# Ledger of designs, part 201: peptides against a protein of PDB entry 4N78

Target 1, 186 residues: chain A of PDB entry 4N78
Amino acid sequence: HFQVICRLLGYQGIAVVMEELLKVVKSLLQGTILQYVKTLMEVMPKICRLPRHEYGSPGILEFFHHQLKDIVEYAELKTVCFQNLREVGNAILFCLLIEQSLSLEEVCDLLHAAPFQNILPRVHVKEGERLDAKMKRLESKYAPLHLVPLIERLGTPQQIAIAREGDLLTKERLCCGLSMFEVILT
Target 2, 155 residues: chain B of PDB entry 4N78
Amino acid sequence: MAELQMLLEEEIPGGRRALFDSYTNLERVADYCENNYIQSADKQRALEETKAYTTQSLASVAYLINTLANNVLQMLDIQASQLRRMESSINHISQTVDIHKEKVARREIGILTTNKNTSRTHKIIAPANLERPVRYIRKPIDYTILDDIGHGVKW

## One batch from the design tools (peptide; made by RFdiffusion4, then SolubleMPNN)

Design b2_p22_1_s3 (from b2_p22_1, 7 letters changed)
Fold by OpenDDE base, seed 4:
Structure b2_p22_1_s3 (fold): chain B 186 residues (1-186), chain C 155 residues (1-155), chain A 22 residues (1-22)
Amino acid sequence: as target 1 above (186 residues)
Amino acid sequence: as target 2 above (155 residues)
Amino acid sequence: PYLPVFGELDNSVEEILKILEE
């Protein structure tokens, strides 16, 4: 599903969706969540000492449950605050999954374009073959597929310009050095 | 352009007129042949003359039709060539616009991106000045990043 | 195919028309 969304929206659509999601997240964080956090901070016990380890895990849990009973019983926390936190979480996950899907699509595009852009695959040298000879053979094999040089030889100046620009756009991808998710966390 | 204009304005209309005129002329020739056959004392000679005129008339019409058809075909070929050139121009414009749109889109999404920290060091360096337009630093595309994803097609 | 053979026929038609006009 995310792959289909990426293909449908393209870079422009993804940018718009991401911007809107960021606005929503910002609104949730600065609004309702912030208010609840402030309220919770006021109700939090000022002194919460770690119970002695002698009480064991069940006793420690019961201790914290008792201290936080008033907070846990706060009905609005479960209904509104947790829902907003879920929405924020879902938005973040959505952004992550979109970025991952986009990266996969970009990688596929790069791989498909590679033979036409003078990008040779890593040659596995079998025992006994000279790396240089094999590389030369591969270069010769793929030389006729180099699109930009071919168009430079046979095409009009306008076609050459378009081919060069297209080649550049094909090579320059986000997956090669850029991350959207890091900005979102910021 | 001059050739197309000549075909459209002179040759094709002229050929059409010639065909219309030929119809009238054929009728006259037929009338002549009929009258000549009736009035001639030598019916055999008159018949042979009629055959000759008929053959000539058919040949002339065939020639006129062929000439006109060839001119029309030539006109269509020239027009087809013009349309192909126009199509090429439109395609070029379309491609230019698409490239431009793609560049704009990439700029927009680029604002939402930061450089991937390749360094293992966890130091979240807070980017200092938010205001500086993230200059798209053309880092040379290191395709080595793809090395881990691409299982080489075992040919 | 340009049938060159029929170019001579146009002159013949004109001659016939001239004969018909006398």
Scores: peptide ipSAE 0.016, ipTM 0.608, DockQ to the pose 0.007
Fold by OpenDDE base, seed 5:
Structure b2_p22_1_s3 (fold): chain B 186 residues (1-186), chain C 155 residues (1-155), chain A 22 residues (1-22)
Amino acid sequence: as target 1 above (186 residues)
Amino acid sequence: as target 2 above (155 residues)
Amino acid sequence: PYLPVFGELDNSVEEILKILEE
């Protein structure tokens, strides 16, 4: 699903969606969540000491439950705050999955474009074969597919310019050095 | 453009008129041949003359049709060439617009990106036997970025 | 070598568009 979304939206659509999600997340964090956090801080017991170990795990849990009873029973926390946190979580997950899907798509595009851009994969050399000879054979095999040189030879100046621009745009992808998700986390 | 105009306005209409005139002339020739044959005491000579006129008439019509056909074909070729040029121009504009849109899109998404912190990959101690870097190996696109993509979420 | 610099995209298209508007 995310792959389809990435394909449909493209870079522009993804950018718009990500920007809007960031706004939503920011609004949730700075608004409702912040308010609840402030309220919780006010209601938080000033002195909460660790009960003695002798009470055992159940007793300790009961102690903390009692100390935090007012917070736990705060109905608005469960209904509104947790819902908002879920929304934030979902937004983060969405961004992560979109970025991953986009990266996959970009890598696929790069792979598909590679033969046309004189980018050859490292070939596994079988024992006894010279790497150089294999690479030369590969270069020779794919030489006719080099798009930019081909267009430079056969195309009009305008076509050459477009081909160069297209080649550059094809090579420059986000997955090569940029992350959107890191921006979302900051 | 001048050639196309000449074909459309002069050559093709002229050829059509010539063909029509030829039809009229052929009718006259036929009448002549018929009358000549009836009136001639030497039927063999009249027949030979008729054959000659028939051959000439057929040759003339064939010539006119061929000329007209060639002019029409030439006209169509010129028009086809014009259409191809127009198509090329439209495609060029379309590609320019697409490139522009892509650049705009990339600028927009670029604002939402930061540089990936390349975790200091531990210096993979290059094994001592550095096989001589084959000169022409363009740095392969590092596809290792895909290694971490796709684990676990069955969507 | 393929690090995209999305922020510094070539303004060549803007120049072309400017020429077309003229």
Scores: peptide ipSAE 0.015, ipTM 0.620, DockQ to the pose 0.331
Fold by OpenDDE base, seed 1:
Structure b2_p22_1_s3 (fold): chain B 186 residues (1-186), chain C 155 residues (1-155), chain A 22 residues (1-22)
Amino acid sequence: as target 1 above (186 residues)
Amino acid sequence: as target 2 above (155 residues)
Amino acid sequence: PYLPVFGELDNSVEEILKILEE
């Protein structure tokens, strides 16, 4: 469960895992996979023309299968190269899923914090209601929950500083404009 | 702090000593009252005097106990306040450390991020003109060229 | 007159005495 993993690892743990995965992927791509690709390029048919469309999809597939049959059937390719490719694929999928899960957790945190940070949702106005009046009611309703102003009024200077820093950290999230997965894909 | 020290070192021990001394004093008062009653020709007067001394003695002991109790309560309140302050300090340190750790973590994960961008994918267009079919000639592949790959062995 | 053993009582003790005499 990726959500549990995100909660367990936090930002620090996720960063470490992602970095290590990137290293592994890099190692696989620049090592074994690269060597296989180079070797395969040497043994690839120099000329592979597109078959006529009249052969249909099955015929075209058979044509390419025949052209690449010896390569595909190479035992070492299946056991080593394809396995490495699977590992790369799994790593990519893991990164995607972990980022998605993290984003969900961040959104939940933002939603939970919103009433305490004077962040009000856009309100749907029913017929006969004035938007301004409704917003004022909401503001009045949640005004006592504004944590930073409350602490500024009642807290010590140290508490105020911590509250402000905490508030800032709560507001700033990766999901607001940053992507890790895009970095992985580049 | 000075008040707590005074309570711990002087007031409470002093109060305890005073209470202990009052026990000895009560015994003396009792002996006096007994002897006075025996020796007095006016027993009623002696009894009234005994009642007066008894009332005074009880009042004094009650005062000593009350004073001592209040001092102990005050001591406990001061200590409780000190503990609360310590707790606050510990919490402050803990929060500071947590914030610091969070900032470090965010910096570390931040280097792994980029601005979200929408990439457009292009549609693959099939070639309009297909080449004429060429007879397929199967060429055997020499896989010995791959023997060193994956094993790290140079032959 | 107070017993010399206990000395003079303060106002608090006097108040207690009043309560005890009631």
Scores: peptide ipSAE 0.018, ipTM 0.617, DockQ to the pose 0.006
Fold by OpenDDE base, seed 3:
Structure b2_p22_1_s3 (fold): chain B 186 residues (1-186), chain C 155 residues (1-155), chain A 22 residues (1-22)
Amino acid sequence: as target 1 above (186 residues)
Amino acid sequence: as target 2 above (155 residues)
Amino acid sequence: PYLPVFGELDNSVEEILKILEE
């Protein structure tokens, strides 16, 4: 599903969606969640020490549950604050999944374009074969497919310019070194 | 442009008219040949004259057709060339626009990106010493401060 | 009556006629 979304929206659509999600997240964090957090901080026990490890995980949980009983029983916290946190979480997950899907699409595009851009995969060399010789053969085989050089030879100046720009746009992808998700987390 | 216009407005219509006129003339020639053969005492001579007129007529028609055909072909070639040029121009513009749009889109999404940093996994160090439980004195918490916050779900 | 000939026969037509006369 996310792959389809990425294909449908493209870079522009993804950017718009991401921006809107960030706005929503920011609004939630700076608004309702912040207010709840501030209030909770005020009512938090001043001294809440870690229970003895001897109680195990269940005992520790019960201890904290008892210490925070009044907070846990606050109904609005569950309904409003936790819901907002879920929304934030969903937004984050959405962004992550979109980025992952986009990266996959970009990789596919790069792979498809590779033969036309003089990008050759590393060939597995069988025992006894020279890597250099194989690579040269491959280069020679795919040389006629190099689009930019071909257009540079046969095309008009305008076509050459477009081809170069297209080539650059094809090569430069987000997956090569950029992350949206990291920005979302900050 | 001048050549195409000449072909469209003068040469081709002129050729068509000439061909039509030739049809009328051929009919006249045929009538003449027929009458000449009937009235002539020397039938052989009349026949030879008819053959000559026939050959001439065929040659004339062939010329007219060939000329017209060539003019039409030339017209089509010129038009085809014009269309190709127009297509090329349109394609160039289209591609330029597409590239521009893509660049804009990439700039927009680029604002939302940062360099991939290999996050060093911060080792969460567990606190070493267990603190003794301090007796908690439960004070009633006034949650009315939150009543105005959010879309209150009335339970 | 004479059939008016519009212009000179091009080489192609002349060649065809020549072939037909042979």
Scores: peptide ipSAE 0.016, ipTM 0.610, DockQ to the pose 0.007; fails the geometry check

Design b2_p22_1_s4 (from b2_p22_1, 9 letters changed)
Fold by OpenDDE base, seed 3:
Structure b2_p22_1_s4 (fold): chain B 186 residues (1-186), chain C 155 residues (1-155), chain A 22 residues (1-22)
Amino acid sequence: as target 1 above (186 residues)
Amino acid sequence: as target 2 above (155 residues)
Amino acid sequence: PYLPMFGELDDSVQKILEILKQ
């Protein structure tokens, strides 16, 4: 599903969606969640010491549950604050999944374009074969497919310019070194 | 452009007119040959004359058709060339626009990106010191302060 | 301009040919 979304939206659509999601997240964080957090901090026990490790995880949980009983029982916290946190979480997950899906699409595009851009796969050399000779053979095999050099030889100046720009755009992808998700987390 | 215009406005219409005139002339020649054959005492001579006229007429028509056909073909070739040039221009514009749009899109999404830094996972160091629980006196918390906050997001 | 159909021209030619066969 996310792959389809990425294909349909493209870079522009993804950017728009992510920007809007960031706005929503920001609004939620700076608005309702912040207010709840401030209120909770005010009512938080001044002295809540970690229970002894001897109680184990269940005992520690019970301890904190008891200390925070009044907070946990606050209905609005569950209905509003937790819901908003869920929305934030969903937005983050959505962004992550979109980025992953986009990266996959970009990789596929790069792989498909590779023969036309003089990008050769690393060939496993069997025992006894010279790597250099094999690579040279591959290079020679795919040489006629190199699009930009071909157009530079046969095309008009305008076509050459377009081909170069297209080639650059094809090569430069987000997956090559950029992350959107890191920006979302900051 | 001048050649195409000449073909369209002068040569092809002229050729069509010539062909039409030839048709009318052929009919006249046919009538003449028929009458000449009927009225001539020397039928053999009349027949030979008819053959000569027929051959000449056919040759003339063939020439006219050939000339017209060649002019039409030339016209079509010129038009085809013009269309190809136009197509090339349109394609160039289209590609330029597409590239521009893509660049804009990439700039927009680029604002939302940062360099992939291998963030060293900072190990969350669990605090080692187990502090003794201090008896907490529960004071009632007034949560009514939050009653006005939750109404904003009508989804 | 009225272009006679090729068929009409052919008819005229055929007429001439018929005269020649006689």
Scores: peptide ipSAE 0.020, ipTM 0.577, DockQ to the pose 0.007
Fold by OpenDDE base, seed 1:
Structure b2_p22_1_s4 (fold): chain B 186 residues (1-186), chain C 155 residues (1-155), chain A 22 residues (1-22)
Amino acid sequence: as target 1 above (186 residues)
Amino acid sequence: as target 2 above (155 residues)
Amino acid sequence: PYLPMFGELDDSVQKILEILKQ
């Protein structure tokens, strides 16, 4: 599903969606969540000492329950604050999944373009074959597929310019060194 | 352009008129040949004359048709070439626009990106100050990232 | 190799018609 979304939106659509999600997250964090956190800080016990171990697990639990009773009973915390936190979480997850899907799509594009761009994979050399000879054979095999050189030979100046520009855009991808999710986490 | 215009406005219409006139002339020739044959005491001579006119007429018509046909074909070839050029121009414009849109899109999404830090310490860094939009630095494409994904593609 | 042009035929026809009118 996320792959389909990435294909439909493209870079432009993804950027727009990500920006809007960031705005929503920012609004939630700086607005309602911040207010609830401030309120919670006000109702938090100023001094919460560790109960004596002699009370056992039930006694300790009861102690903390009593100390946090006001927080636990704060109905608005459960209904509004936690819901907003869930929304933030969902937004983050969405961004992560979109980036992952986009990266996969970009990798696929790079792989598909590679034969046309004189990008040869490192071939595993079987025993007895020289790496150089194998690479040379591969190069010779794919040489006719090199699109930019072909267009440079046969195309008009305008076509050559477009081909070079397209080649550059095809090679340059976000997955090669950029992360959106890291920006979201910051 | 000038050649196409000449074909459309002068040569082809002229050829059509010539062919039409030829029809009228052929009818006159036929009438003459018929009358000449009827009136002539020497029927053999009249017949030979008719044969000569028939051959000449057929040759002339064939020439006119051939010339007209060639002009029409030439016109169509020129028009086809023009259409191909127009198509090429439209494609070029379309590609230029698409590339431009893609560049804009990449700039926009690029603003939302940062360089992958190899340092594993994903410290949830507090929203750092509005760091200046990290200019999209063209780093050489490190295809090593593809090595981890491609482990299954035995070429 | 020269196909007679229809113009020559027309001229011939016209000459004939003129003779016939005489």
Scores: peptide ipSAE 0.018, ipTM 0.583, DockQ to the pose 0.006
Fold by OpenDDE base, seed 5:
Structure b2_p22_1_s4 (fold): chain B 186 residues (1-186), chain C 155 residues (1-155), chain A 22 residues (1-22)
Amino acid sequence: as target 1 above (186 residues)
Amino acid sequence: as target 2 above (155 residues)
Amino acid sequence: PYLPMFGELDDSVQKILEILKQ
């Protein structure tokens, strides 16, 4: 599903969606969530010492439950704050999945373009075959597919310019060195 | 453009007119040949003359048709060439616009990106036997970085 | 009425076609 979304939106559409999601997340974090956190900090017991271990796990749990009873019973925290946190979580997850999907699409595009751009994969050399000979054979096999040189030879100046720009744009992909998700986490 | 105009306005209409006139003339020649054959005491000579006129007439018509056909074909070729040039121009504009849109899109998404910190940690121990990199092999894009991407959510 | 045989007309047409190809 995310692959389809990435294909449909393209870079521009993804950018717009990501920007809007970031705005929403920012709004939720700086608004409602921040307010609840401040409120919780105000009602938090100033002195909450660790109970003695002699009370056992149930006793310790009951102690903390009693100390935090007012917080746990705060109805608005459960309904509004947790919902907002879920929304934030979903947004983050969405961004992650979109980026992953985009990266996959970009890699696929690069792979598909590679034969046309004189990018040869590392060939597995069987025992006894010379790597150089195999690579030379591959180079010769794919030489006619080199798009930019072909257009430079046969195309108009305008076509050559477009081909070069297209080639550059094809090579320069986000997955090569850029991450969107890191920006979201920051 | 001048050649196309000449074909459309002068050569093709002129050829059509010439062909029509030729038809009228052929009818006259036919009448002449018929009358000549009927009136001539030497039927053989009259027949030979008729054959000569027939051959000449056919040659004339064939020439006119061929000329007209060639002019029409030339006209069509010129028009086809013009259409191809227009198509090429439109395609060029379209591609230019697409490139521009892509550049804009990349700028927009680029604002939302940061450089990937390549964690230097795992020294890819270059295998000791670095066979001499064959000179012309552009560094293969290592796509293995993506092997870990996609295993998680079976959607 | 000695109608020229269709064959002679065909020969004449062929000759004309040859002339037009030159």
Scores: peptide ipSAE 0.017, ipTM 0.582, DockQ to the pose 0.007
Fold by OpenDDE base, seed 2:
Structure b2_p22_1_s4 (fold): chain B 186 residues (1-186), chain C 155 residues (1-155), chain A 22 residues (1-22)
Amino acid sequence: as target 1 above (186 residues)
Amino acid sequence: as target 2 above (155 residues)
Amino acid sequence: PYLPMFGELDDSVQKILEILKQ
């Protein structure tokens, strides 16, 4: 599903969606969640000493239940605050999955474009073959597929300019060195 | 442009008119040949004359048709070439616009990105000074010293 | 009805073709 979304939206659509999600997350964090956290901090017991081990597990649980009774009884925390936290979590996960899907798509595009851009795969050298000889054979095999040099030789100046720009756009992808998710986390 | 205009306005209409006129003239020639054959005492000569007129007329019509056809083909070729040039121009504009849109889109998404921290796995160069583990030779604690304290007083 | 014999018509057609090649 995320792969289809990435294909349909493209870079512009993804950017718009990500920006809007960031706004929503920011609004939730700085608004409702912050208010609840502040309120919870105010009602939080200042001194929560670890109960003595002598009370056993049930006693310790009861102790914490008692200390957190006011927080647990706050009905709005369960309904509104947790829902908002879920929304934030879902938004973050969505952004992560979109980025991952986009990265996969970009990698696929790069792989498909590679033969046309003089990007040769590292060939596994069998024992005894010189890497240089195999690379030269591959270069010679794919040389006719180099699109930009071909257009530079046969095309009009306008076609050459477009081909160069297209080649640059094809080579430059986010997956090569950029991360959106890191921006979302900060 | 001037050549196409000349073909459309002068050559092709002129050729069509010439063919029409030729058709009417052929009918007159046919009537003449028929009457001449009926009235002529020398029917063989009249027949030869008819053959000559027929050959000349057919050659003339064939020439007119060929000329007109070539002019029409030339006109179509010029128009096809113009359309191809127009198509090429439109494609160029379309590609330019698409590239521009893609650049804008990439800038927009780029604002939402940061450089991946390629954690250069700094090879933790293990400090060369492997401090020799001091083999703590655990001297066995001789508990025999405690043997003297355990003398249960025989009561 | 002097139907020109097929041979005479062929000669006439050949003459027309020669005139068109010119």
Scores: peptide ipSAE 0.019, ipTM 0.585, DockQ to the pose 0.006

